# Designs tried in a protein design run: peptides against a protein of PDB entry 3VZA. Part 32

Target 1, 98 residues: chain A of PDB entry 3VZA
Amino acid sequence: RVERLCKSKELFEERLGLEIRRIHNEQLQFIFRHIDHKDPDKPYMFTLSINEQGDYEVTSCTPPLDCISEFQLKVRETNNFSAFIANIRKAFTALSFK
Target 2, 62 residues: chain B of PDB entry 3VZA
Amino acid sequence: AAYVTQLYYKISRIDWDYEVEPARIKGIHYGPDIAQPINMDSSHHSRCFISDYLWSLVPTAW

## One batch from the design tools (peptide; aimed at target 1 H24 L28 P43 L48)

Design b2_p21_3_s3 (made by RFdiffusion4, then SolubleMPNN; from b2_p21_3, 10 letters changed)
Fold by OpenDDE base, seed 2:
Structure b2_p21_3_s3 (fold): chain B 98 residues (1-98), chain C 62 residues (1-62), chain A 21 residues (1-21)
Amino acid sequence: as target 1 above (98 residues)
Amino acid sequence: as target 2 above (62 residues)
Amino acid sequence: SDLELLRKIIEEEPVEPVYVP
C-alpha cells in the first residue's frame, strides 16, 4: 500500500503540477509548476501555516500576488480549501501572462 | 505520504486509476452532483495543457 | 476537515527542505 501511496503522490505532482512539502516551522509549501507554457518548470509557490488562532495564514508567496490576502480571508470564512488552492493557481496563471 | 495524497484528493477531487499504463491519464473527478471520467493520452498533450485541464475541473467559487 | 488534515500533515509528514528556485 505504501507503494501505491507513493505512486499516487507522484501522479498528482506531475499531472496537477503541484508539489506539497511539509517544511520547517510547522508550515506547508505549495509549489505550482506547469503554469507558464513557455517555461513549464518555472515554479510559483506559497507557504502556509495554521496560526495560533487556528486560522490559515499565508507566510510567503513567490511571486507575490495582490489577491493573496483576500484569498486568505476567503478561505478563513468559507473553509473551502480546494477553492483556495484553485484560485491561487488561477492568479498565478494570470500573472504569467504579464 | 498518506495524508498528502488525501490532501490532493480534497483539493482536486480526483481519484486516479493506478492500474493503467503510464501514458494514460485515467481517473474520476467527483463533483458535488456528478462524477466525470478523465481519460487522456498524455502523449497527445503538453504538461501545461494537462495541468490546466485538470485544474479547470476544480471549482473556484468560494 | 481540511484544517484537521493540514494539521495532521504538519505533525506527521516528514520535514522536507524549503524549495528555492
Scores: peptide ipSAE 0.808, ipTM 0.967, DockQ to the pose 0.934
OpenDDE base, seeds 1, 3, 4, 5: peptide ipSAE 0.808, 0.808, 0.808, 0.789; ipTM 0.967, 0.967, 0.967, 0.965

Design b2_p21_3_s4 (made by RFdiffusion4, then SolubleMPNN; from b2_p21_3, 9 letters changed)
Fold by OpenDDE base, seed 3:
Structure b2_p21_3_s4 (fold): chain B 98 residues (1-98), chain C 62 residues (1-62), chain A 21 residues (1-21)
Amino acid sequence: as target 1 above (98 residues)
Amino acid sequence: as target 2 above (62 residues)
Amino acid sequence: SVLDLLRKIIKESPVQPLFVP
């Protein structure tokens, strides 16, 4: 089972181009790759925590996204975490075209 | 890894077929209306195209 | 829920280094 779980994680990382890390200070780091077709390994990332009220809180975004604060509001309103992540990737994709 | 893989499913709604050859990207995307099969030959596509395609399956409507 | 899942990851997963480009 452990082997299967490791394989599953690797498949998601490669196929979605999304790595998820547990980092310091009770945060998660989401790292998108495969965004820029000219530079597939270029990372686009943000960090996330859960605040004392139980709300999603974006603690950093690199490169910065003007829409990230709005997305944070939307996910708090809708609790649609899937749409939250997908919209962030969409925004990073748009940014990659400069 | 167990929780992280669960999170990937919650995000993407994709369930992989783990018993196929490595070059085959096979699974099922569970949308709100219809479950759709995924069956791609990775050798025919770039990594970016594959990722873009899979993410295109994920609704962005809030 | 996703929230509970995230909490479990934060609580139980090993800490990894922050990725820096």
Scores: peptide ipSAE 0.826, ipTM 0.968, DockQ to the pose 0.956
OpenDDE base, seeds 1, 2, 4, 5: peptide ipSAE 0.825, 0.826, 0.825, 0.825; ipTM 0.967, 0.968, 0.968, 0.967

Design b2_p21_4 (made by RFdiffusion4)
Pose (drawn by RFdiffusion4):
Structure b2_p21_4 (pose): chain A 98 residues (1-98), chain B 62 residues (1-62), chain P 21 residues (1-21)
Amino acid sequence: as target 1 above (98 residues)
Amino acid sequence: as target 2 above (62 residues)
Amino acid sequence: PVIEDEVFDDHYNDILKQLNS
């Protein structure tokens, strides 16, 4: 029951290396791990809210990505949240080789 | 708890097989077109490869 | 990077429901 739900969350966290946290001020924090193969536990994170207009809003990005504002505009236009998350992870992987 | 796992599905389109040994990464990836099985031995791969591979299943086209 | 603490209140699921829509 609830055990299954917790198990599912843990499988996603470990297998995707992605954790989602509900934090202060109506935000979710997305934390990617398993990005740098030399340091698998190092986190790359961004925070997100739905603003008063009902739009996706990235409220911070640590470390910064220069393309995340473009991604915000694209996710608003297409409503493709899956691609938004996938493109942010690709950007953090690339940033790790800079 | 259910709402986060639902969002993982929305992001990854993966449904896990919960009835397997922990060492097996088993599930199905869904898409526009036919669903694809996943059955990997976690002992054969690094955590990073597993994550990179699973994420490669997620389309990046907008 | 700083991992923020979680908050559990009456609006905890609101943003998750919006994202799932």

Design b2_p21_4_s1 (made by RFdiffusion4, then SolubleMPNN; from b2_p21_4, 13 letters changed)
Fold by OpenDDE base, seed 1:
Structure b2_p21_4_s1 (fold): chain B 98 residues (1-98), chain C 62 residues (1-62), chain A 21 residues (1-21)
Amino acid sequence: as target 1 above (98 residues)
Amino acid sequence: as target 2 above (62 residues)
Amino acid sequence: VVIHEEVFDENTDKLLQKLLE
């Protein structure tokens, strides 16, 4: 099963172009690639934690997104984490065309 | 690794078929309505196209 | 652009567990 788990992670990373890292200070780093078709390895990333109140908190976003604060509010209200991640990727994609 | 793979499923709702050849992207997307099969030949598409297509399956409605 | 080093500890797993609730 360990082999399956490792393979699963690799498949998701390559096919979704999304890497999820466990990093310092109890945070996760989400790294999107395959955003810019002209530079598919260019990373678009954000870091996430849970604050003392138990709420999702975006601790960084590179490049910055004007909508990230609104998305943080939306995910706190709806707890729809899937839509949260998908909307961030959508925003990064839109940014890559500007 | 188990938690991360579970998180990928929570995000994408995709379950891969691990028994097919590496070039075959085969799986099932479990949307709110009907489960949809995924079956692509990766050698015929760019990495960006594949990712864009798969993400297009994920609803963005809050 | 800074990609942070991976950390594998129990506290980080707790964060993941909370996200999966």
Scores: peptide ipSAE 0.544, ipTM 0.952, DockQ to the pose 0.843
OpenDDE base, seeds 2, 3, 4, 5: peptide ipSAE 0.459, 0.455, 0.543, 0.542; ipTM 0.935, 0.933, 0.953, 0.952; seed 3 fails the geometry check

Design b2_p21_4_s2 (made by RFdiffusion4, then SolubleMPNN; from b2_p21_4, 10 letters changed)
Fold by OpenDDE base, seed 3:
Structure b2_p21_4_s2 (fold): chain B 98 residues (1-98), chain C 62 residues (1-62), chain A 21 residues (1-21)
Amino acid sequence: as target 1 above (98 residues)
Amino acid sequence: as target 2 above (62 residues)
Amino acid sequence: VVILPEVFDDKTDDLLKKLLK
């Protein structure tokens, strides 16, 4: 089971180009790659925590996204975490063309 | 890795087929009402294309 | 109707809390 889980994680990381790390101060770091077709290894990342109120909170975003605050609001309202992550990737993709 | 893989599923709704050769990207994407197979030859596509394709399966409607 | 594996049935917020701790 452990081997299967490790393989699963690796497959997701490579195929989705998304790495998920637990970092200091009870945060998750989401690192997108494969965004810029001219530079597939260029990272696009944000960090996420759950604040004292129990709400999702984006604690950093690199490069910055003007829509990140709106997405934070949307995920709090809808609890659609999948759409939250997918929309962030979509926004990073759009940013890579600017 | 159990929790993170579960999170990947929550995000992507993809379940991989772990019994195929590494060059074959096989799995199932679970939509709200239909499951769609994934079956790609990774040697035919760039890493970016593969990722873009897989993410295109994930709805962005809130 | 799609039947998902039971292993993936946890609520997202609970899962995230587990990951954060």
Scores: peptide ipSAE 0.504, ipTM 0.938, DockQ to the pose 0.055
OpenDDE base, seeds 1, 2, 4, 5: peptide ipSAE 0.492, 0.496, 0.494, 0.499; ipTM 0.937, 0.938, 0.937, 0.938

Design b2_p21_4_s3 (made by RFdiffusion4, then SolubleMPNN; from b2_p21_4, 12 letters changed)
Fold by OpenDDE base, seed 1:
Structure b2_p21_4_s3 (fold): chain B 98 residues (1-98), chain C 62 residues (1-62), chain A 21 residues (1-21)
Amino acid sequence: as target 1 above (98 residues)
Amino acid sequence: as target 2 above (62 residues)
Amino acid sequence: VEILPEVVDENTDDLLKKLNE
């Protein structure tokens, strides 16, 4: 049971190329890899917290995304967290072609 | 690990088959309408292709 | 080149729980 949970995490990390980490000050760090086909291990990252109002807030984004503030607004409006993460990955992917 | 795996499911809507050999990527993607099977041989694809394909299953509509 | 945090904060469990509600 515990072993399966650990395996599940590893499978998601490798297959989705997404690592999720708990970091200081009650934040989540999302680390995307497998974005750049020429450099599959290159990380694309953002951090997320819940602010005093209870809203999702992006606290950092590396490399920067000009659309991240709009996505933050969209996830607050729709509460569609899946689309939020998927759109960020899509944006990072587009950025890798520049 | 329980919370993060729950988060992965919340994001991807994928449930893996944990009983297959490591080279087999097998699972189910639960879309809004019909659940779709996933069944890939990882040795036939790059890591980036696999990730791109799996993420392509996740709707980006808000 | 990117530097990743080495320490996991246990207090972030509340955030994980909140995200999974």
Scores: peptide ipSAE 0.353, ipTM 0.925, DockQ to the pose 0.625
OpenDDE base, seeds 2, 3, 4, 5: peptide ipSAE 0.084, 0.107, 0.244, 0.225; ipTM 0.910, 0.912, 0.922, 0.917

Design b2_p21_4_s4 (made by RFdiffusion4, then SolubleMPNN; from b2_p21_4, 11 letters changed)
Fold by OpenDDE base, seed 2:
Structure b2_p21_4_s4 (fold): chain B 98 residues (1-98), chain C 62 residues (1-62), chain A 21 residues (1-21)
Amino acid sequence: as target 1 above (98 residues)
Amino acid sequence: as target 2 above (62 residues)
Amino acid sequence: VVIHEEVFDENTNKLLEKLNK
């Protein structure tokens, strides 16, 4: 089971181009790659925590996204975490074309 | 790894077939009402294309 | 598909708990 789980993680990382790291202060770092087709290894990342109110809070975003505050609001309203992550990736993708 | 894989499923709704050859990207994407098979030959596509395709399966509607 | 574990690591607990509600 452990081996399968490790393999699963690796498959997700490579195929989605998304790495998830556990970092200090109960945060997660989400690192997208495979965004820029000209530079597939270029990272696009954000960090996320659950604040004292129990709400999703983006604590950093690199490169910055104008829409990140809106997305934070939307995920708080809908609790659609999947859409939250997908929309962030979509936004990073759009940014890579500029 | 168990925790992060659960998180990946919460995000992508993809379940991989772990027993296939490395070059085969095989799994199932679970939508609200339809299960969509995934079956790709990774040798035929760039890493970026594969990622873009898989993410295209994930709804962005809030 | 969904992995049920009694103990989660420190940095994923809050998020996973929220996601599982």
Scores: peptide ipSAE 0.299, ipTM 0.924, DockQ to the pose 0.146
OpenDDE base, seeds 1, 3, 4, 5: peptide ipSAE 0.269, 0.287, 0.290, 0.280; ipTM 0.921, 0.922, 0.921, 0.922; seeds 4, 5 fail the geometry check

Design b2_p21_5 (made by RFdiffusion4)
Pose (drawn by RFdiffusion4):
Structure b2_p21_5 (pose): chain A 98 residues (1-98), chain B 62 residues (1-62), chain P 21 residues (1-21)
Amino acid sequence: as target 1 above (98 residues)
Amino acid sequence: as target 2 above (62 residues)
Amino acid sequence: EVVLEDNLPHVDVSMFERLNE
């Protein structure tokens, strides 16, 4: 029951290396691990809210990505949240080789 | 708890097989077109490869 | 440094519904 839900969350966290936290001020924090193969536990994160217009809004990005504003505009336009997350992860992977 | 796991599905389109040994990464990836099985031995791969591979199943086209 | 915030003990259902659209 609830055990299954917790198990599912842990499988996703470990297998995707992605953790989602509900934090202060109506935000979710997305934390990617398993990005840098030399340091698998190092986090790359961004925070997101749904603003008063009902739009996706990235409220911070640590470390910064220069393309995340473009991604914000694209996710608003297409409503493709899956691609938005996938493209942010690709950007953090690339940033790790800069 | 249910709402976060539902969002993981929205993001990855993966449904896990919860009835397998912990060492097996088993599930199905869904898409526009036919669903695809996943059955990997976690002992054969690094955590990073597993994550990179699973994420490569997620389309990046907008 | 990457700062990771603590998870709060509640869920914003409306935000998760929006994200699942």

Design b2_p21_5_s1 (made by RFdiffusion4, then SolubleMPNN; from b2_p21_5, 11 letters changed)
Fold by OpenDDE base, seed 2:
Structure b2_p21_5_s1 (fold): chain B 98 residues (1-98), chain C 62 residues (1-62), chain A 21 residues (1-21)
Amino acid sequence: as target 1 above (98 residues)
Amino acid sequence: as target 2 above (62 residues)
Amino acid sequence: EVVIPEELDYVDEEMFKKLLE
């Protein structure tokens, strides 16, 4: 089972181009790659925590996204974490064309 | 890796077929009502295309 | 053609917290 889980993680990382890491102060770092077709390894990332109120909070976003605050609001309202992550990737993708 | 793989599933709703050859990207994307098969030859596509395609399966509606 | 349902996909916050452990 452990081997399968490790393989699963690797497949998700490569195929989705999304790495998820635990970082200091009880945060998750989401690192998107495969965004820029000219530079597939260029990272687009954000960090996420649950604040003292129990709400998802984006603690950093690199490169910055104008829409990130709205997305944070939306995920708090809907708890649709999947859409949250997908929309962020969509926004990063759009940014890569600028 | 159990929790992170659970998170990946919650995000993507994709379940991989772990028994196929490495060059084959095979799995199932699950929606609430519809299951969509995934079956790609990785040698036919760029990494970016593959990722873009898979993410296109994930709804963005809130 | 892929049909994408619009139903919400909720994530258990406890799962998120467990991932941080």
Scores: peptide ipSAE 0.251, ipTM 0.925, DockQ to the pose 0.042
OpenDDE base, seeds 1, 3, 4, 5: peptide ipSAE 0.214, 0.226, 0.170, 0.240; ipTM 0.921, 0.922, 0.913, 0.921

Design b2_p21_5_s2 (made by RFdiffusion4, then SolubleMPNN; from b2_p21_5, 12 letters changed)
Fold by OpenDDE base, seed 3:
Parts: sequence; structure tokens; C-alpha cells
Structure b2_p21_5_s2 (fold): chain B 98 residues (1-98), chain C 62 residues (1-62), chain A 21 residues (1-21)
Amino acid sequence: as target 1 above (98 residues)
Amino acid sequence: as target 2 above (62 residues)
Amino acid sequence: EVVIHEELDYVDEKLFDKLLE
């Protein structure tokens, strides 16, 4: 089972181009790659935590996204975390077209 | 890595086929309607295309 | 700025409970 979990993580990382790191201060860092077709390894990332009120809080976003605050609001309202991540990737993709 | 793998499924709703050769990307995407198979030859596509395709399966409606 | 943070072994169960609910 452990081996399967490790392989699963690796497959997701490579195929989705999404790395999820457990980082300091009880946060997750989501690192998107494979966004810019001209530079597939260029990272697009954000960090996420749960604030004192128990709500999702984006603590950083690089490069910055104008829509990130709205997405944070939406995920709090809908609890649709899948859409949250997918929309962020969509926004990063749009940003990569300059 | 149990939590992270669970999170990947929560995000993507994809379940991989772990028994195929490395060059084959096989799995199932579980959408709200019908489960759809994933079956790609990775050697025929760029990493970016593969990722874009897989993410296209994930609904963005809130 | 682009900063990829160190991966930790610690699991914030509260965070994951929220994410996976």
C-alpha cells in the first residue's frame, strides 16, 4: 500500500504537473508546472492554509493572480476544492499567454 | 503520502491504472455523470499537452 | 518571488480534514 501511494503521488505530479508540498506553518504549497508550453518546468504556485476561523486562506500566489481573492471566496462558499484548484490552473494558464 | 494522494483524488477525481507500462497513461476520471476512461500514449504528446488534457476533464463550475 | 519551500513530513490533520471533507 505504501508503495502504491508513493507511485500514485509520482504519477499525479508528472501527469497533472501539480506538486503538493507540506510546508512550514501548517501550509500546503501547490506547484503547477507544464503551464507554459515554451517553458514546461516554469513553476506557478500558491500556498494555502486554514485560518483561525477555519476557512481556506491563500497565503501566497506566484505569479500573482487578480482572481485569487475571488476564488478564495468561492471555495469558502461552495467548498468545491476541485473547482478551486482547477480554476487557479486555468488562471495561471491564461496568464502564461501574457 | 496517504493524505496527499487522497487530495489528488479529491482534486482530479482520477484513478490511475498502476499496472500498465510507464509510457501508457491509463485511468478513469469520475465525473458527476459517467466515468470516462483515460488512455494515452505519453510518447505521442508533450508533457504540457498531457497535463492540459487531464485538467480539461476537471470541471471548473463552482 | 518564486520560492519552492522545503517539504516537511509533518501532516496538518486539521488542514487535510478540511480539504477532504
Scores: peptide ipSAE 0.558, ipTM 0.955, DockQ to the pose 0.864
OpenDDE base, seeds 1, 2, 4, 5: peptide ipSAE 0.557, 0.554, 0.213, 0.214; ipTM 0.955, 0.955, 0.922, 0.923

Design b2_p21_5_s3 (made by RFdiffusion4, then SolubleMPNN; from b2_p21_5, 14 letters changed)
Fold by OpenDDE base, seed 1:
Structure b2_p21_5_s3 (fold): chain B 98 residues (1-98), chain C 62 residues (1-62), chain A 21 residues (1-21)
Amino acid sequence: as target 1 above (98 residues)
Amino acid sequence: as target 2 above (62 residues)
Amino acid sequence: AVEIAEELPYVDEELFDKLLK
């Protein structure tokens, strides 16, 4: 099972171009790659925590997204974490064309 | 990596077939209404195309 | 700018419990 879990993580990282790291201060770092077709290894990332109120909080976003605050509000309202991550990736993709 | 793999499924709704050759991207995407098979030869596509395609399966409606 | 951070070997169960609800 451990071997399967490791393989699963690797497959998701490569195929989705998304790495998820457990980092300091009880945060997760989401690292998107394969965004810029001219530079597939360029990372687009954000960090996420749960604040004192128990709400999702984006603690950083690199490069910055003007829509990230709205997405944070939406995920708090809907609890649709899948749409949250997918919309962030879509926003990063749009940003890469500029 | 149990938590992380669970999170990947929550995000993508994809379940991979782990018994095929590494170059074969095979799995199932579980959409809201119907499950759709995934079956691609990665050697015939760029990494960016593959990722874009897989993410296109994930609904963005809140 | 924020860079890729060092990954920790342990998991925050409370954080993941919230995310996986």
Scores: peptide ipSAE 0.436, ipTM 0.947, DockQ to the pose 0.858
OpenDDE base, seeds 2, 3, 4, 5: peptide ipSAE 0.378, 0.413, 0.396, 0.381; ipTM 0.944, 0.946, 0.945, 0.944

Design b2_p21_5_s4 (made by RFdiffusion4, then SolubleMPNN; from b2_p21_5, 10 letters changed)
Fold by OpenDDE base, seed 5:
Structure b2_p21_5_s4 (fold): chain B 98 residues (1-98), chain C 62 residues (1-62), chain A 21 residues (1-21)
Amino acid sequence: as target 1 above (98 residues)
Amino acid sequence: as target 2 above (62 residues)
Amino acid sequence: EVVIPEELPYVDEEMFKKLLE
């Protein structure tokens, strides 16, 4: 089962172009690749934590997104984590065309 | 890796078919109303196209 | 330049549990 889980992780990472890391201070780092078709390995990333109030908090976003604060508000209101991540990827994709 | 794979499923709603050849991207996306199959030959597409396509399956409505 | 910190080797189960609620 452990082997299958490792394979599953690798498939998701490659196919979605999304790596999820645990980093210091109880944060998750989401690293998107395959955004820029001219540079598929260029990372677009943000970090996420749960604050003392129990709410999702974006602690960093590189490159910065104007919409990230609104998305943080929306995910707190809806708890739609899937839409949260998907909208961030869409925003990064739009940014790559600037 | 159980937690991270659970998170990937929560995000994407995709279940992969783990018994196919590596070049075949096969699985099922579970949308809110319908489930649709995924079945792609990875050799026919760029990595970016594959990722864009799979993410296009994920609803962005809040 | 984008700096990517190294991933911690162990899962923060409480963090994951909260995210998966």
Scores: peptide ipSAE 0.356, ipTM 0.919, DockQ to the pose 0.862
OpenDDE base, seeds 1, 2, 3, 4: peptide ipSAE 0.131, 0.182, 0.154, 0.284; ipTM 0.912, 0.913, 0.907, 0.926; seed 3 fails the geometry check

Design b2_p21_6 (made by RFdiffusion4)
Pose (drawn by RFdiffusion4):
Structure b2_p21_6 (pose): chain A 98 residues (1-98), chain B 62 residues (1-62), chain P 21 residues (1-21)
Amino acid sequence: as target 1 above (98 residues)
Amino acid sequence: as target 2 above (62 residues)
Amino acid sequence: SVVIEDEVENADPTLLKNLNS
């Protein structure tokens, strides 16, 4: 029951290397791990809210990505949240080789 | 707890097989077109490869 | 440095419901 839900969350966290945290001020924090193969536990994160207009809003990005504002505009336009997350992860992987 | 796991599905389109040994990464990836099985031995791969591979299943087209 | 923020106890699920929509 609830055990299955916790198990599912842990499988996703370990397998995708992605953790989702509900934090202060109506935000979610997305934490990617397993990005740098030389340091698998190093996190790359961004935070997100739904603003008063009902739009996706990235409220911070650590480390910064220069493309995340473009991604914000795209996710608003297409409503493709899956591609938004996937493209942010691709950007953090690339950043790690800069 | 259910709402976060539902969002993982929305992001990855993966449904896990919860009835397997921990060493097996098993599930199905869903998409526009036919669903695809996943059955990997976690002992054969690094954590990073597993994550990179699984993420490669997620389309990046907008 | 990446700071991982603390979670909100008994947090309202509305934000997650909106993302799931």

Design b2_p21_6_s1 (made by RFdiffusion4, then SolubleMPNN; from b2_p21_6, 7 letters changed)
Fold by OpenDDE base, seed 4:
Structure b2_p21_6_s1 (fold): chain B 98 residues (1-98), chain C 62 residues (1-62), chain A 21 residues (1-21)
Amino acid sequence: as target 1 above (98 residues)
Amino acid sequence: as target 2 above (62 residues)
Amino acid sequence: EVVIHDEVENADPSLLQKLLE
C-alpha cells in the first residue's frame, strides 16, 4: 500500500505538474510546473495555511497574481477547493504569456 | 502520502490506473455530470501538453 | 492511520489540517 501511495504521488506530480509540500509554520506549498511550454521546469507557486478562523489563507504567491485575493474570497465562500487550485493554475498560465 | 494523494484527488478528481505501462497515462476524471476516460501515450506529447490537457478537465466554475 | 474518503463536492478543511499536522 505504501508503494502504491508513493507511485500515486509521483504520477500526480509528473502528470499534473503540481508538487505539494509541507513547509514551516504549518503551511502547504503548491508548486506548478509545465506552465511555460518554453521552460517547462519554471516554477509557479503559492503557499496556503488555515488561519485562526479556520479559513484558507494564501500566505505567498510567486510570481504575484492580482486575482489571488479574489480567489481566496471565492474559496471561502464556495468551499470549492478544486476550482480554487484550477483557477490559480489558469491565472499562472495567462501570466506566462505576458 | 495517503493525505497528499487524497488532496490530489480532491483537486483533480482523477483516479489513475496504476497497472498500465509507465508510458501510458490512463485513468478516469470524475466530473459532476460525466466521467471522462483518460488514455494517452505520453511518448506522443510534451509534458506541458499533458498537464494542460489534464487540467482542462477540471472545472473552474465556483 | 485513518484515511478519510470524501467524495463531497465541497472541500473538507479537515484534510488540509491533517496534512499540516
Scores: peptide ipSAE 0.264, ipTM 0.923, DockQ to the pose 0.057
OpenDDE base, seeds 1, 2, 3, 5: peptide ipSAE 0.242, 0.248, 0.259, 0.253; ipTM 0.925, 0.925, 0.926, 0.925

Design b2_p21_6_s2 (made by RFdiffusion4, then SolubleMPNN; from b2_p21_6, 9 letters changed)
Fold by OpenDDE base, seed 5:
Structure b2_p21_6_s2 (fold): chain B 98 residues (1-98), chain C 62 residues (1-62), chain A 21 residues (1-21)
Amino acid sequence: as target 1 above (98 residues)
Amino acid sequence: as target 2 above (62 residues)
Amino acid sequence: EVVIHEEVPNADPSLLQKLLE
């Protein structure tokens, strides 16, 4: 099982171009790659925590996204974490063309 | 690793086929309607295309 | 482990909390 878990993580990281890391102050860092076809290794990142109210809170976004605050609100309302992450990636993709 | 893989599944709804050769991207995407098979030859596509394709399977509707 | 009951992808604060700790 451990062997599969390690392989699974590697496959997701490579195929989705998404790395998920634990970082300081009880935060998760989401690192998207494979966004810019001209620079596949260029990272697009955001960090996430659970605030004192128990709500998802984006603590950083690099590069910044105008829509990130709205997405934070949407995920709090819908609890659709999948759509949350997918929409962020979509926004990063759009940003890569600017 | 167990928790992060669970998170990946919650995000993508993809289960990989771990018994195929590395160059074969095989799995199943479990969407809200019906499950769809994934079966790609990675040598025929760029990393970005593969990622874009897989993410296209993930609904963005809230 | 967290049991997934919903047919569509949905957030689980308990899972995220476990990842944060």
Scores: peptide ipSAE 0.247, ipTM 0.922, DockQ to the pose 0.055
OpenDDE base, seeds 1, 2, 3, 4: peptide ipSAE 0.192, 0.240, 0.231, 0.238; ipTM 0.913, 0.921, 0.921, 0.920; seed 3 fails the geometry check

Design b2_p21_6_s3 (made by RFdiffusion4, then SolubleMPNN; from b2_p21_6, 8 letters changed)
Fold by OpenDDE base, seed 4:
Structure b2_p21_6_s3 (fold): chain B 98 residues (1-98), chain C 62 residues (1-62), chain A 21 residues (1-21)
Amino acid sequence: as target 1 above (98 residues)
Amino acid sequence: as target 2 above (62 residues)
Amino acid sequence: EVVIHEEVENADPSLLEKLLE
């Protein structure tokens, strides 16, 4: 099982182009790659924590997204974490075309 | 890395087939409607195309 | 600023557990 878990993580990272890191101050860093077809290794990332109220909080976003605050609100309202991450990737993708 | 892999599933709803050759991207996406099989030859696609395709399976409706 | 943070090993799983609830 342990070996499978390690393999699973590697498969997700490569195939989704998404790395998830546990970082300092009880945060997660989500790093998207494979966004820009002309620069597949260019990272698009955000960090996430749970605030004192127990709500999802985006603590950073690079490059910045105008919609990130709205997405944070939406995920708090809907608890649809999958859509939250997918919409962020969609927004990063749109940004890469500008 | 049980927690992280579980998070990947929570995000993507993809379950990989771990018994196939490395060049074969095989699995199942469990959407709200119909489970869709994934079966790709990675040698025939760019990394970006593969990622874009897989993410296209993930609903963005809130 | 583009900063990829160092991954913390043996981190408290509390955040992940909360996300997976």
Scores: peptide ipSAE 0.546, ipTM 0.953, DockQ to the pose 0.839
OpenDDE base, seeds 1, 2, 3, 5: peptide ipSAE 0.538, 0.542, 0.541, 0.541; ipTM 0.952, 0.953, 0.953, 0.953

